Peptides against a protein of PDB entry 5GWM. Designs and how they scored, part 6

Target 1, 52 residues: chain A of PDB entry 5GWM
Amino acid sequence: DSAISKEDEERYQKLVTENEQLQRLITQKEEKIRVLRQRLVERGDAKGTELN

## One batch from the design tools (peptide; made by RFdiffusion4, then SolubleMPNN)

Design b1_p10_1_s2 (from b1_p10_1, 4 letters changed)
Fold by OpenDDE base, seed 3:
Structure b1_p10_1_s2 (fold): chain B 52 residues (1-52), chain A 10 residues (1-10)
Amino acid sequence: as target 1 above (52 residues)
Amino acid sequence: SWVEKLRKER
């Protein structure tokens, strides 16, 4: 049974922490995309209502 | 940048 080395455990923990930071960043970008998409729809609707 | 922050935390 090749026990994981201490160095491999430290590398794994760094990757887990980095992955959690990247997942938080993805969620923040997805929320920004959602808000901007909604504002673009609202502006499109406002231009459509001014032409009618 | 956010990328540079992640590099400094390594």
Scores: peptide ipSAE 0.032, ipTM 0.509, DockQ to the pose 0.031
Fold by OpenDDE base, seed 2:
Structure b1_p10_1_s2 (fold): chain B 52 residues (1-52), chain A 10 residues (1-10)
Amino acid sequence: as target 1 above (52 residues)
Amino acid sequence: SWVEKLRKER
């Protein structure tokens, strides 16, 4: 069983770190989408109540 | 930009 090279281990760890950074960015964008969606619903409801 | 940060880390 050829042990993974040191260079391949370093590449793997870099990709793991990049993936964790991207996951944090996804979560931050999802939270922004959630907040904006809620504000759009609240504005839609306000317009609906003004038409009645 | 977050994209530009990722480009600079490579």
Scores: peptide ipSAE 0.031, ipTM 0.493, DockQ to the pose 0.029
Fold by OpenDDE base, seed 4:
Structure b1_p10_1_s2 (fold): chain B 52 residues (1-52), chain A 10 residues (1-10)
Amino acid sequence: as target 1 above (52 residues)
Amino acid sequence: SWVEKLRKER
């Protein structure tokens, strides 16, 4: 069983840190999309209620 | 851009 090299451990830790940063960014963008989608629905409903 | 920040960290 070849133990993981120090260089492979350093590469792994870098990828874990980058992945955590990307996950935070995904969550922030998903929240922004949710808020914008809700505002678009509310504007669509306002136009639909004016047409009825 | 966030993409440009990631490019500068490489």
Scores: peptide ipSAE 0.031, ipTM 0.480, DockQ to the pose 0.028
Fold by OpenDDE base, seed 1:
Structure b1_p10_1_s2 (fold): chain B 52 residues (1-52), chain A 10 residues (1-10)
Amino acid sequence: as target 1 above (52 residues)
Amino acid sequence: SWVEKLRKER
């Protein structure tokens, strides 16, 4: 079993941190998508109610 | 920008 080098451990920790930052960014974009989707639905419903 | 943050952290 080749023991992981200190340099490989530091690289791993960096990648974990970067991945956590990217996951936070995904969540922020998903929230933006949710809000925009809701506004599009509300506009669709408003147009549907004006046609009745 | 978020891209620029990621670039500076390298």
Scores: peptide ipSAE 0.032, ipTM 0.494, DockQ to the pose 0.029

Design b1_p10_1_s3 (from b1_p10_1, 6 letters changed)
Fold by OpenDDE base, seed 4:
Structure b1_p10_1_s3 (fold): chain B 52 residues (1-52), chain A 10 residues (1-10)
Amino acid sequence: as target 1 above (52 residues)
Amino acid sequence: SWVEEKRKEL
């Protein structure tokens, strides 16, 4: 096992933390997209039911 | 996970 420098370990851990933060942000955006799509469907369905 | 494996290599 090559001795990884403390500085390289700290850099790696920063990247891991950033990646985890970005993944949380992606998940939040995906959920927002899901909600918006659902609202779009509900609005479309409401228009369909109003026409029926 | 790949990330967890890499973390263990440090």
Scores: peptide ipSAE 0.082, ipTM 0.676, DockQ to the pose 0.188
Fold by OpenDDE base, seed 3:
Structure b1_p10_1_s3 (fold): chain B 52 residues (1-52), chain A 10 residues (1-10)
Amino acid sequence: as target 1 above (52 residues)
Amino acid sequence: SWVEEKRKEL
């Protein structure tokens, strides 16, 4: 098997770093979506209680 | 990672 060039290894390491950054961003957005959904439920419940 | 394991198979 041909050894990967130094330049290809450096390109690969950049992609790994970018992928890790993107994965952190995805996790942050998923948590924000969860929090927003919870707040919508809480606001819906509060409005339902005020109408009774 | 899965990517790293696939790289080692080349």
Scores: peptide ipSAE 0.077, ipTM 0.644, DockQ to the pose 0.330
Fold by OpenDDE base, seed 2:
Structure b1_p10_1_s3 (fold): chain B 52 residues (1-52), chain A 10 residues (1-10)
Amino acid sequence: as target 1 above (52 residues)
Amino acid sequence: SWVEEKRKEL
């Protein structure tokens, strides 16, 4: 929109890119947590079972 | 995408 400055558009695009990067990082960490929890269950670790 | 639609609103 012509009402938004080029600087504001550039700020918006930086925030969009950062949000996409952070979302990918969250997904990677969640998958790693899932795998680690499964390994604790397979070991019969009571703490791994409690964390569900 | 949702992001592309938000960009068009600017």
Scores: peptide ipSAE 0.084, ipTM 0.675, DockQ to the pose 0.199; fails the geometry check
Fold by OpenDDE base, seed 5:
Structure b1_p10_1_s3 (fold): chain B 52 residues (1-52), chain A 10 residues (1-10)
Amino acid sequence: as target 1 above (52 residues)
Amino acid sequence: SWVEEKRKEL
């Protein structure tokens, strides 16, 4: 096994932590996009019913 | 996960 240096391990752990933080942010943004799309549909349907 | 397997290799 190529001995990973302590420095390389510390760099890897920083990337893992950053990736976990970014994944949480992506999930939060995806949920916000879903909610906003739903609200746009509801408002579009309300306008469509007002035009009839 | 892939990340967990990579962590075990360190």
Scores: peptide ipSAE 0.084, ipTM 0.678, DockQ to the pose 0.152

Design b1_p10_1_s4 (from b1_p10_1, 4 letters changed)
Fold by OpenDDE base, seed 4:
Structure b1_p10_1_s4 (fold): chain B 52 residues (1-52), chain A 10 residues (1-10)
Amino acid sequence: as target 1 above (52 residues)
Amino acid sequence: SWKEKKRKEL
């Protein structure tokens, strides 16, 4: 068992935590993109109904 | 899980 230094364990845990934070940010941006796309569709449909 | 495998390698 190559004893991973306590420092290497702490570095790894920091990277895992950062990656989890970045993944949450990605999910928030993806949801924002979804909402913006939905609003564009709704505005397109509203214009389509106004042109008919 | 890949995460659980990595935690056992530490």
Scores: peptide ipSAE 0.071, ipTM 0.653, DockQ to the pose 0.208
Fold by OpenDDE base, seed 5:
Structure b1_p10_1_s4 (fold): chain B 52 residues (1-52), chain A 10 residues (1-10)
Amino acid sequence: as target 1 above (52 residues)
Amino acid sequence: SWKEKKRKEL
């Protein structure tokens, strides 16, 4: 069983690290979308109360 | 995984 080359392991670790960074970025964008949706609801509710 | 594929190719 030929061990994975050091260069292949280093390439794999770079891809793992990049994937973790991309996952963090996805989570941050999902949270930003959630906050923006919530602010739209709150502004809609505030406009609804001003029309009474 | 890519690592598991590489381990099977060697």
Scores: peptide ipSAE 0.079, ipTM 0.637, DockQ to the pose 0.451
Fold by OpenDDE base, seed 2:
Structure b1_p10_1_s4 (fold): chain B 52 residues (1-52), chain A 10 residues (1-10)
Amino acid sequence: as target 1 above (52 residues)
Amino acid sequence: SWKEKKRKEL
């Protein structure tokens, strides 16, 4: 069993940490998109009620 | 944890 080099383990841990940071960033962007879509719906509904 | 399991599999 070729013990993974300490350097390969450090590279793996760096990639895991980076992946977790990217996943947090994705979640933050998805939440921002959700909020912006909701505001667009609310503005669309307000314009629709003013036209009636 | 899942992380600790993966670290032990390497």
Scores: peptide ipSAE 0.077, ipTM 0.663, DockQ to the pose 0.165
Fold by OpenDDE base, seed 3:
Structure b1_p10_1_s4 (fold): chain B 52 residues (1-52), chain A 10 residues (1-10)
Amino acid sequence: as target 1 above (52 residues)
Amino acid sequence: SWKEKKRKEL
């Protein structure tokens, strides 16, 4: 069993931390997209009610 | 998962 070097462990931990940060950023962007879509629907409905 | 395999090798 090739013992993982201390340097390989430190590199892996950095990649795990970066992955977690990127996942948080993805979740924030997905929520922003959801909110923007909802606002577009609400504005579409508001314009539809004024034409009537 | 690949992640779990790597975590067990550490």
Scores: peptide ipSAE 0.075, ipTM 0.657, DockQ to the pose 0.247

Design b1_p10_2_s1 (from b1_p10_2, 7 letters changed)
Fold by OpenDDE base, seed 1:
Structure b1_p10_2_s1 (fold): chain B 52 residues (1-52), chain A 10 residues (1-10)
Amino acid sequence: as target 1 above (52 residues)
Amino acid sequence: SVADELRKQR
């Protein structure tokens, strides 16, 4: 039974916490993009918002 | 900025 070591459990928990922080930052950027895109559409300036 | 925070985590 390869029980995960305490060191591997601590590494895993650090990565989970970091990933949650990164996901929050992604969501905040996506919201900023959404708001800016909406303003550009309302102005008719939609030419720049083909975000791949 | 959110961009600077993301760069610091990489």
Scores: peptide ipSAE 0.082, ipTM 0.720, DockQ to the pose 0.028
Fold by OpenDDE base, seed 2:
Structure b1_p10_2_s1 (fold): chain B 52 residues (1-52), chain A 10 residues (1-10)
Amino acid sequence: as target 1 above (52 residues)
Amino acid sequence: SVADELRKQR
């Protein structure tokens, strides 16, 4: 049994917390992109869709 | 880019 060290467990928990924060940020940006894309479609302005 | 903003948070 390679029991995970206490240090590795603490590193894991930090990475999980960071990943959750990054996922929230991604979701917020995706929502902003969706709203802006919808407004551009409604205006017939195809020029804004290249926001990668 | 989203990638550049994610890099700025690290």
Scores: peptide ipSAE 0.093, ipTM 0.710, DockQ to the pose 0.030
Fold by OpenDDE base, seed 5:
Order: structure tokens, then sequence, then C-alpha cells
Structure b1_p10_2_s1 (fold): chain B 52 residues (1-52), chain A 10 residues (1-10)
């Protein structure tokens, strides 16, 4: 039985924690993009959002 | 910046 080593458990826990933090940062960026996109649409600069 | 936060997590 290749039981996961303690080192592999620690690596797994680190990756899970990192992934949760990265997902939160992605959500924060997506919200910023949403707000900026809305402002560009309201200003009539919708072409600027299509280029990104 | 959000980019600097992302770099700190990697």
Amino acid sequence: as target 1 above (52 residues)
Amino acid sequence: SVADELRKQR
C-alpha cells in the first residue's frame, strides 16, 4: 500500500490552501473587470472591452 | 495591485 507520505500530505494541504486563495483572487479580478466593463459600456466605449 | 497579490501566493 503506497500510503501517501507526510510530505505529500503537507504538499497537498499547501496546494489546496493556495488554490482557495487563487480562486478568491480570480473572483476579485472578475468583479473588477465587470465593473470596468459596465463603465465602458455606459460611456459608449464598448470597443475597448472587446479588445481585451 | 491584484497582480502583486497573485505573485505573493505563488
Scores: peptide ipSAE 0.079, ipTM 0.710, DockQ to the pose 0.030
Fold by OpenDDE base, seed 3:
Structure b1_p10_2_s1 (fold): chain B 52 residues (1-52), chain A 10 residues (1-10)
Amino acid sequence: as target 1 above (52 residues)
Amino acid sequence: SVADELRKQR
C-alpha cells in the first residue's frame, strides 16, 4: 500500500476546504437567481391580472 | 462580486 505522503494529505485537505467554500458561494448565487426569477414571474402575473 | 472573490482565491 503506497501510503499517501503527508504533503499530499495537506494538499488534499486544502482542496477539500476550498471546494466547500466555492460550493457555498455557488449555492448563494443560485438562491439569488431563484428569488429574482420568482419576482419576475410575480410581476408578469400581476400585469396579467390587471388586464383581466 | 463572487467573481472577484474567486479571483482572489486563485
Scores: peptide ipSAE 0.063, ipTM 0.681, DockQ to the pose 0.030

Design b1_p10_2_s2 (from b1_p10_2, 5 letters changed)
Fold by OpenDDE base, seed 1:
Structure b1_p10_2_s2 (fold): chain B 52 residues (1-52), chain A 10 residues (1-10)
Amino acid sequence: as target 1 above (52 residues)
Amino acid sequence: SVAEELRKLR
């Protein structure tokens, strides 16, 4: 097996770091959506429940 | 393989 180059390792690590940052942002937004949806249900706002 | 080398970086 040929070893990966240092340049390819650096490219990989940048993509991993970016993906981790994006995943954290997704999780934060999903939690905000969950909380807002629950509040709209409690308020009886039927139109608000159409949001994912 | 390249895939095995990438697994070692995790």
Scores: peptide ipSAE 0.045, ipTM 0.626, DockQ to the pose 0.175
Fold by OpenDDE base, seed 3:
Structure b1_p10_2_s2 (fold): chain B 52 residues (1-52), chain A 10 residues (1-10)
Amino acid sequence: as target 1 above (52 residues)
Amino acid sequence: SVAEELRKLR
């Protein structure tokens, strides 16, 4: 079994940690998009109810 | 791939 070098393991763990941080940021932006989309729908519905 | 990124970091 060609064991991965300690240096390659440290590089791998750094990339995994960075990827997890980026994934958290993506999820936060996706949630902001969801909330803003919902507010735009609610605003459209409010204008529709005022016209009826 | 993770293997390609490891090669770029060397």
Scores: peptide ipSAE 0.042, ipTM 0.630, DockQ to the pose 0.092
Fold by OpenDDE base, seed 2:
Structure b1_p10_2_s2 (fold): chain B 52 residues (1-52), chain A 10 residues (1-10)
Amino acid sequence: as target 1 above (52 residues)
Amino acid sequence: SVAEELRKLR
């Protein structure tokens, strides 16, 4: 019965932890983008947000 | 057991 190795379990846990950290970072950057976009709209620089 | 390892990974 091929139980998952301790090394595979440790790799999995590392990836889960890293993924959670990256998700938090994404959320933080998305909030920064939201705030900056709002400020640009308020300044009338709305064309600067059409980048993508 | 394999079943316990699978539960731990969820």
Scores: peptide ipSAE 0.037, ipTM 0.589, DockQ to the pose 0.189
Fold by OpenDDE base, seed 4:
Structure b1_p10_2_s2 (fold): chain B 52 residues (1-52), chain A 10 residues (1-10)
Amino acid sequence: as target 1 above (52 residues)
Amino acid sequence: SVAEELRKLR
């Protein structure tokens, strides 16, 4: 039974934490994009709404 | 443990 080393556990924990931080950042940017897109729609700026 | 952390993420 090759138990995971303490070093591998620490590396895993770091990657999990970094991934969670990146996911939060993605969500924040997606919300920012949503808000900006809504403002462009409200102004009638159709060009901004065509972006995927 | 890694197994416990994986369980917390589900």
Scores: peptide ipSAE 0.046, ipTM 0.651, DockQ to the pose 0.224

Design b1_p10_2_s3 (from b1_p10_2, 3 letters changed)
Fold by OpenDDE base, seed 5:
Structure b1_p10_2_s3 (fold): chain B 52 residues (1-52), chain A 10 residues (1-10)
Amino acid sequence: as target 1 above (52 residues)
Amino acid sequence: SVAEKLRELR
């Protein structure tokens, strides 16, 4: 039985926890990018409608 | 992948 050592299990759990934290950070940055893109489009559209 | 790192520990 190649039982994973307690040390290897602890290393794995640290990597899983870090990955979950990074995934949450990615989601937060993606939402921030979405909001900023929307505001840039709204500012661009305001300039485009004045030229028509 | 995190799952690949677990395989490397075997």
Scores: peptide ipSAE 0.046, ipTM 0.651, DockQ to the pose 0.144
Fold by OpenDDE base, seed 4:
Structure b1_p10_2_s3 (fold): chain B 52 residues (1-52), chain A 10 residues (1-10)
Amino acid sequence: as target 1 above (52 residues)
Amino acid sequence: SVAEKLRELR
């Protein structure tokens, strides 16, 4: 294969950076979901737990 | 391969 163009390298690095940002957001949302689920379980709200 | 070159950019 030929060398990757500078433009393709820049596109790749942008996608890597975006992916890292999205992974951080996923982790934050997952933790928020975990905390909310735990609070619903502690309240005995089975219906609320099913919604999360 | 193109895939190997992309891994080298990491």
Scores: peptide ipSAE 0.047, ipTM 0.634, DockQ to the pose 0.216
Fold by OpenDDE base, seed 1:
Order: structure tokens, then sequence, then C-alpha cells
Structure b1_p10_2_s3 (fold): chain B 52 residues (1-52), chain A 10 residues (1-10)
């Protein structure tokens, strides 16, 4: 039978949970970058305005 | 790493 074991399911669920945590962290860092870029633009900082 | 955990699942 092609069914995964309980141990494989537990490993899968741990990986899913970690992936969700990492995705939340990525989103938080992306928002932080956005806010910092916006502040640099508002200050007229040349280095900030060149950021993609 | 995520890649290591994927290998451990195999």
Amino acid sequence: as target 1 above (52 residues)
Amino acid sequence: SVAEKLRELR
C-alpha cells in the first residue's frame, strides 16, 4: 500500500509548520524593507531612491 | 535547512 507511515506524516506536518513560520518571517522582513525604503525616499536620500 | 528536512522525509 502506497500510504505513508505515521512517522512520515509527523515529519511532513513538522515541515509544513516550519514552512508557514518561515513564510511569516519572510513577509515581516519584506514589510520592514518596504517601510525603510519609503523612509529613505521621503528623506530624499539618494541611496534609498536607488533601491528596487 | 529545509532541504535537509526534505531529505530526512525520504
Scores: peptide ipSAE 0.039, ipTM 0.631, DockQ to the pose 0.073
Fold by OpenDDE base, seed 3:
Structure b1_p10_2_s3 (fold): chain B 52 residues (1-52), chain A 10 residues (1-10)
Amino acid sequence: as target 1 above (52 residues)
Amino acid sequence: SVAEKLRELR
């Protein structure tokens, strides 16, 4: 195994940590979008039922 | 290993 430098290891670990943080943020925003879509459908259905 | 992953990125 070609030994990687300590600097390359530290750079790699920083990118892994940042990627994990970004992935958590993506998941949180996707869930927020899902909930908002559901509420918009429910409001559309409520307006449709009030008009009938 | 971390070393193997770094080689795959090159």
Scores: peptide ipSAE 0.049, ipTM 0.644, DockQ to the pose 0.434

Design b1_p10_2_s4 (from b1_p10_2, 4 letters changed)
Fold by OpenDDE base, seed 2:
Structure b1_p10_2_s4 (fold): chain B 52 residues (1-52), chain A 10 residues (1-10)
Amino acid sequence: as target 1 above (52 residues)
Amino acid sequence: SIAEKLLKER
């Protein structure tokens, strides 16, 4: 069993932390998109939703 | 992966 180097463990923990931060950011952007989409629908401005 | 190794050591 190749013992994980302390350096590899530190790299892994950094990537885990970064991934969790990115996931939180994605969720925040998705919520923002949802709110904006709802407001566009309420205004009858359906053209804003066809780009993605 | 490093992740799989860390999981196996616990």
Scores: peptide ipSAE 0.048, ipTM 0.625, DockQ to the pose 0.233
Fold by OpenDDE base, seed 3:
Structure b1_p10_2_s4 (fold): chain B 52 residues (1-52), chain A 10 residues (1-10)
Amino acid sequence: as target 1 above (52 residues)
Amino acid sequence: SIAEKLLKER
């Protein structure tokens, strides 16, 4: 049992919640980057095939 | 995650 104050527990819970929100945002941005990179490769390949 | 580590310490 951590002998922490009520104020320390409230601060901890706030930081945990904020960290989880930030991690979700990072994952969402990483997925958007993945999808955009794939589309850019596909468009590059399509232009390369039209030039051949 | 950092959150999961902190939760395991409680």
Scores: peptide ipSAE 0.048, ipTM 0.656, DockQ to the pose 0.180
Fold by OpenDDE base, seed 1:
Structure b1_p10_2_s4 (fold): chain B 52 residues (1-52), chain A 10 residues (1-10)
Amino acid sequence: as target 1 above (52 residues)
Amino acid sequence: SIAEKLLKER
């Protein structure tokens, strides 16, 4: 049992929720990048990916 | 995740 205050618990829950939202956003962007990369490879434009 | 572990320790 953690001896943390109610206020510390509420701060923790906000950070957990925000982190989960950011992780979902990262996954969504990674999927978009994957799809675009595949289309660039199919077009022969693979040299454009050297910038990142 | 680390967050899920911390939630389970309560």
Scores: peptide ipSAE 0.046, ipTM 0.648, DockQ to the pose 0.154; fails the geometry check
Fold by OpenDDE base, seed 4:
Structure b1_p10_2_s4 (fold): chain B 52 residues (1-52), chain A 10 residues (1-10)
Amino acid sequence: as target 1 above (52 residues)
Amino acid sequence: SIAEKLLKER
């Protein structure tokens, strides 16, 4: 039985926690992009929508 | 989330 070491368990938990932090940051940036994209469309600034 | 899936798979 290849039991995961305690050190590998701790590494896994760190990566899970980091992934949760990164997912929150992605969601926050995606919302900012959504709001900015909407404002650029409303202004007729078509050049801003080509970047994302 | 991906993290929630990883936690459920353990």
Scores: peptide ipSAE 0.046, ipTM 0.651, DockQ to the pose 0.120

Design b1_p10_3_s1
Fold by OpenDDE base, seed 1:
Structure b1_p10_3_s1 (fold): chain B 52 residues (1-52), chain A 10 residues (1-10)
Amino acid sequence: as target 1 above (52 residues)
Amino acid sequence: KKEEELKKKL
């Protein structure tokens, strides 16, 4: 019976937890990029309206 | 669904 060792299960759970942490970090970076892009659009639109 | 399927294959 290929019973996963307790050490292999603990290693797997660490990788799952690290993956979940990295996914949260990716989401936070994506949201920051979204906000920065929106501010660039708003500043571009403001400069387009100041040229009249 | 995919994450629960990975947990059920152990």
Scores: peptide ipSAE 0.026, ipTM 0.563, DockQ to the pose 0.045
Fold by OpenDDE base, seed 2:
Structure b1_p10_3_s1 (fold): chain B 52 residues (1-52), chain A 10 residues (1-10)
Amino acid sequence: as target 1 above (52 residues)
Amino acid sequence: KKEEELKKKL
């Protein structure tokens, strides 16, 4: 088994860190989408209650 | 194998 070079290990750790950052960004966007959908529902319900 | 050593660090 060829030992992983120090350079290969440093490249791997960069990819792990990048993936963690991308996962945080995905979670933030999903939460933003959730909040926007909820606000659209609340505004739809408010307009429906004012028109009756 | 390099690929199996990388998977063990996750």
Scores: peptide ipSAE 0.030, ipTM 0.572, DockQ to the pose 0.087
Fold by OpenDDE base, seed 3:
Structure b1_p10_3_s1 (fold): chain B 52 residues (1-52), chain A 10 residues (1-10)
Amino acid sequence: as target 1 above (52 residues)
Amino acid sequence: KKEEELKKKL
């Protein structure tokens, strides 16, 4: 068993932590896109109902 | 469990 050095384990844990942070940021941006799309639909429907 | 599965693939 190639014992992973303590330094390689510390590097791996930094990459895991960074990946988890990036995944949270992706989820936050996806939710922001969802909310913006919903507001565009609601504003489109409001303009469509004022013109007829 | 997920962390141990990731360590077994390196």
Scores: peptide ipSAE 0.026, ipTM 0.572, DockQ to the pose 0.057
Fold by OpenDDE base, seed 5:
Structure b1_p10_3_s1 (fold): chain B 52 residues (1-52), chain A 10 residues (1-10)
Amino acid sequence: as target 1 above (52 residues)
Amino acid sequence: KKEEELKKKL
């Protein structure tokens, strides 16, 4: 069994931490996209009601 | 494999 080097463990932990940070950033961007889409619908509905 | 040993230490 090739014992994992300390350097390989430290590299893996950096990748785990980076993955967690990227996942948080994805979730924040998805929520921002959701809010922007909702505001476009609300503004589109307001313009659609003014044209009738 | 190195990946399975890493997952067991977490």
Scores: peptide ipSAE 0.032, ipTM 0.594, DockQ to the pose 0.079

Design b1_p10_3_s2
Fold by OpenDDE base, seed 2:
Structure b1_p10_3_s2 (fold): chain B 52 residues (1-52), chain A 10 residues (1-10)
Amino acid sequence: as target 1 above (52 residues)
Amino acid sequence: RRREELRRRL
């Protein structure tokens, strides 16, 4: 059984944690974009781009 | 809208 090295496990856990942080930041920015597009549509300032 | 439709098909 090729046991993963302790260093490779630590590198993996760092990448998992960083990925989760980046995913949270993406979700927050996507929600902010959604809200801003909705406000622009409600004001008539946006040509009706369907929100994805 | 399109992302929610994609999630409902999976």
Scores: peptide ipSAE 0.033, ipTM 0.593, DockQ to the pose 0.012
Fold by OpenDDE base, seed 5:
Structure b1_p10_3_s2 (fold): chain B 52 residues (1-52), chain A 10 residues (1-10)
Amino acid sequence: as target 1 above (52 residues)
Amino acid sequence: RRREELRRRL
């Protein structure tokens, strides 16, 4: 049984914390994109931003 | 783009 080293546990915890921060940043950017899309719809400019 | 392509195939 290769017990995880203390150094590997510290690396894992760092990656978990970084992943949570990146997930929050993704959610914030997705909301910003939603608000900008709504403003472009209200202006009639919506035809330029259909990337999908 | 891909959503409108799917709608045109239904």
Scores: peptide ipSAE 0.017, ipTM 0.435, DockQ to the pose 0.008; fails the geometry check
Fold by OpenDDE base, seed 4:
Structure b1_p10_3_s2 (fold): chain B 52 residues (1-52), chain A 10 residues (1-10)
Amino acid sequence: as target 1 above (52 residues)
Amino acid sequence: RRREELRRRL
């Protein structure tokens, strides 16, 4: 029985919590990018952001 | 636009 040490459990839970925070930050930035792209399209300023 | 043109040539 390889009982995970209490230290390894605490390290794992810290990494899970940090990962969840980073995922929330990614989602917030993706939504901000979506809204800004939509506003640039609506204004006809889309000529400056033809990235690919 | 350029990614879509590349995908149409493959």
Scores: peptide ipSAE 0.016, ipTM 0.411, DockQ to the pose 0.008; fails the geometry check
Fold by OpenDDE base, seed 3:
Structure b1_p10_3_s2 (fold): chain B 52 residues (1-52), chain A 10 residues (1-10)
Amino acid sequence: as target 1 above (52 residues)
Amino acid sequence: RRREELRRRL
């Protein structure tokens, strides 16, 4: 039984917590991009970003 | 479109 060391468990938990923070930040930036895209479409300025 | 292409490769 290769019990994960306490040090490896602490490293894993730090990475999980950081990953969750990064996922929240991605979601916030995606929402901001969505709102900005909508405003650019409403202004007719949509000629500059083929958003794939 | 690029995001959907990336999701189809996983």
Scores: peptide ipSAE 0.030, ipTM 0.578, DockQ to the pose 0.013; fails the geometry check

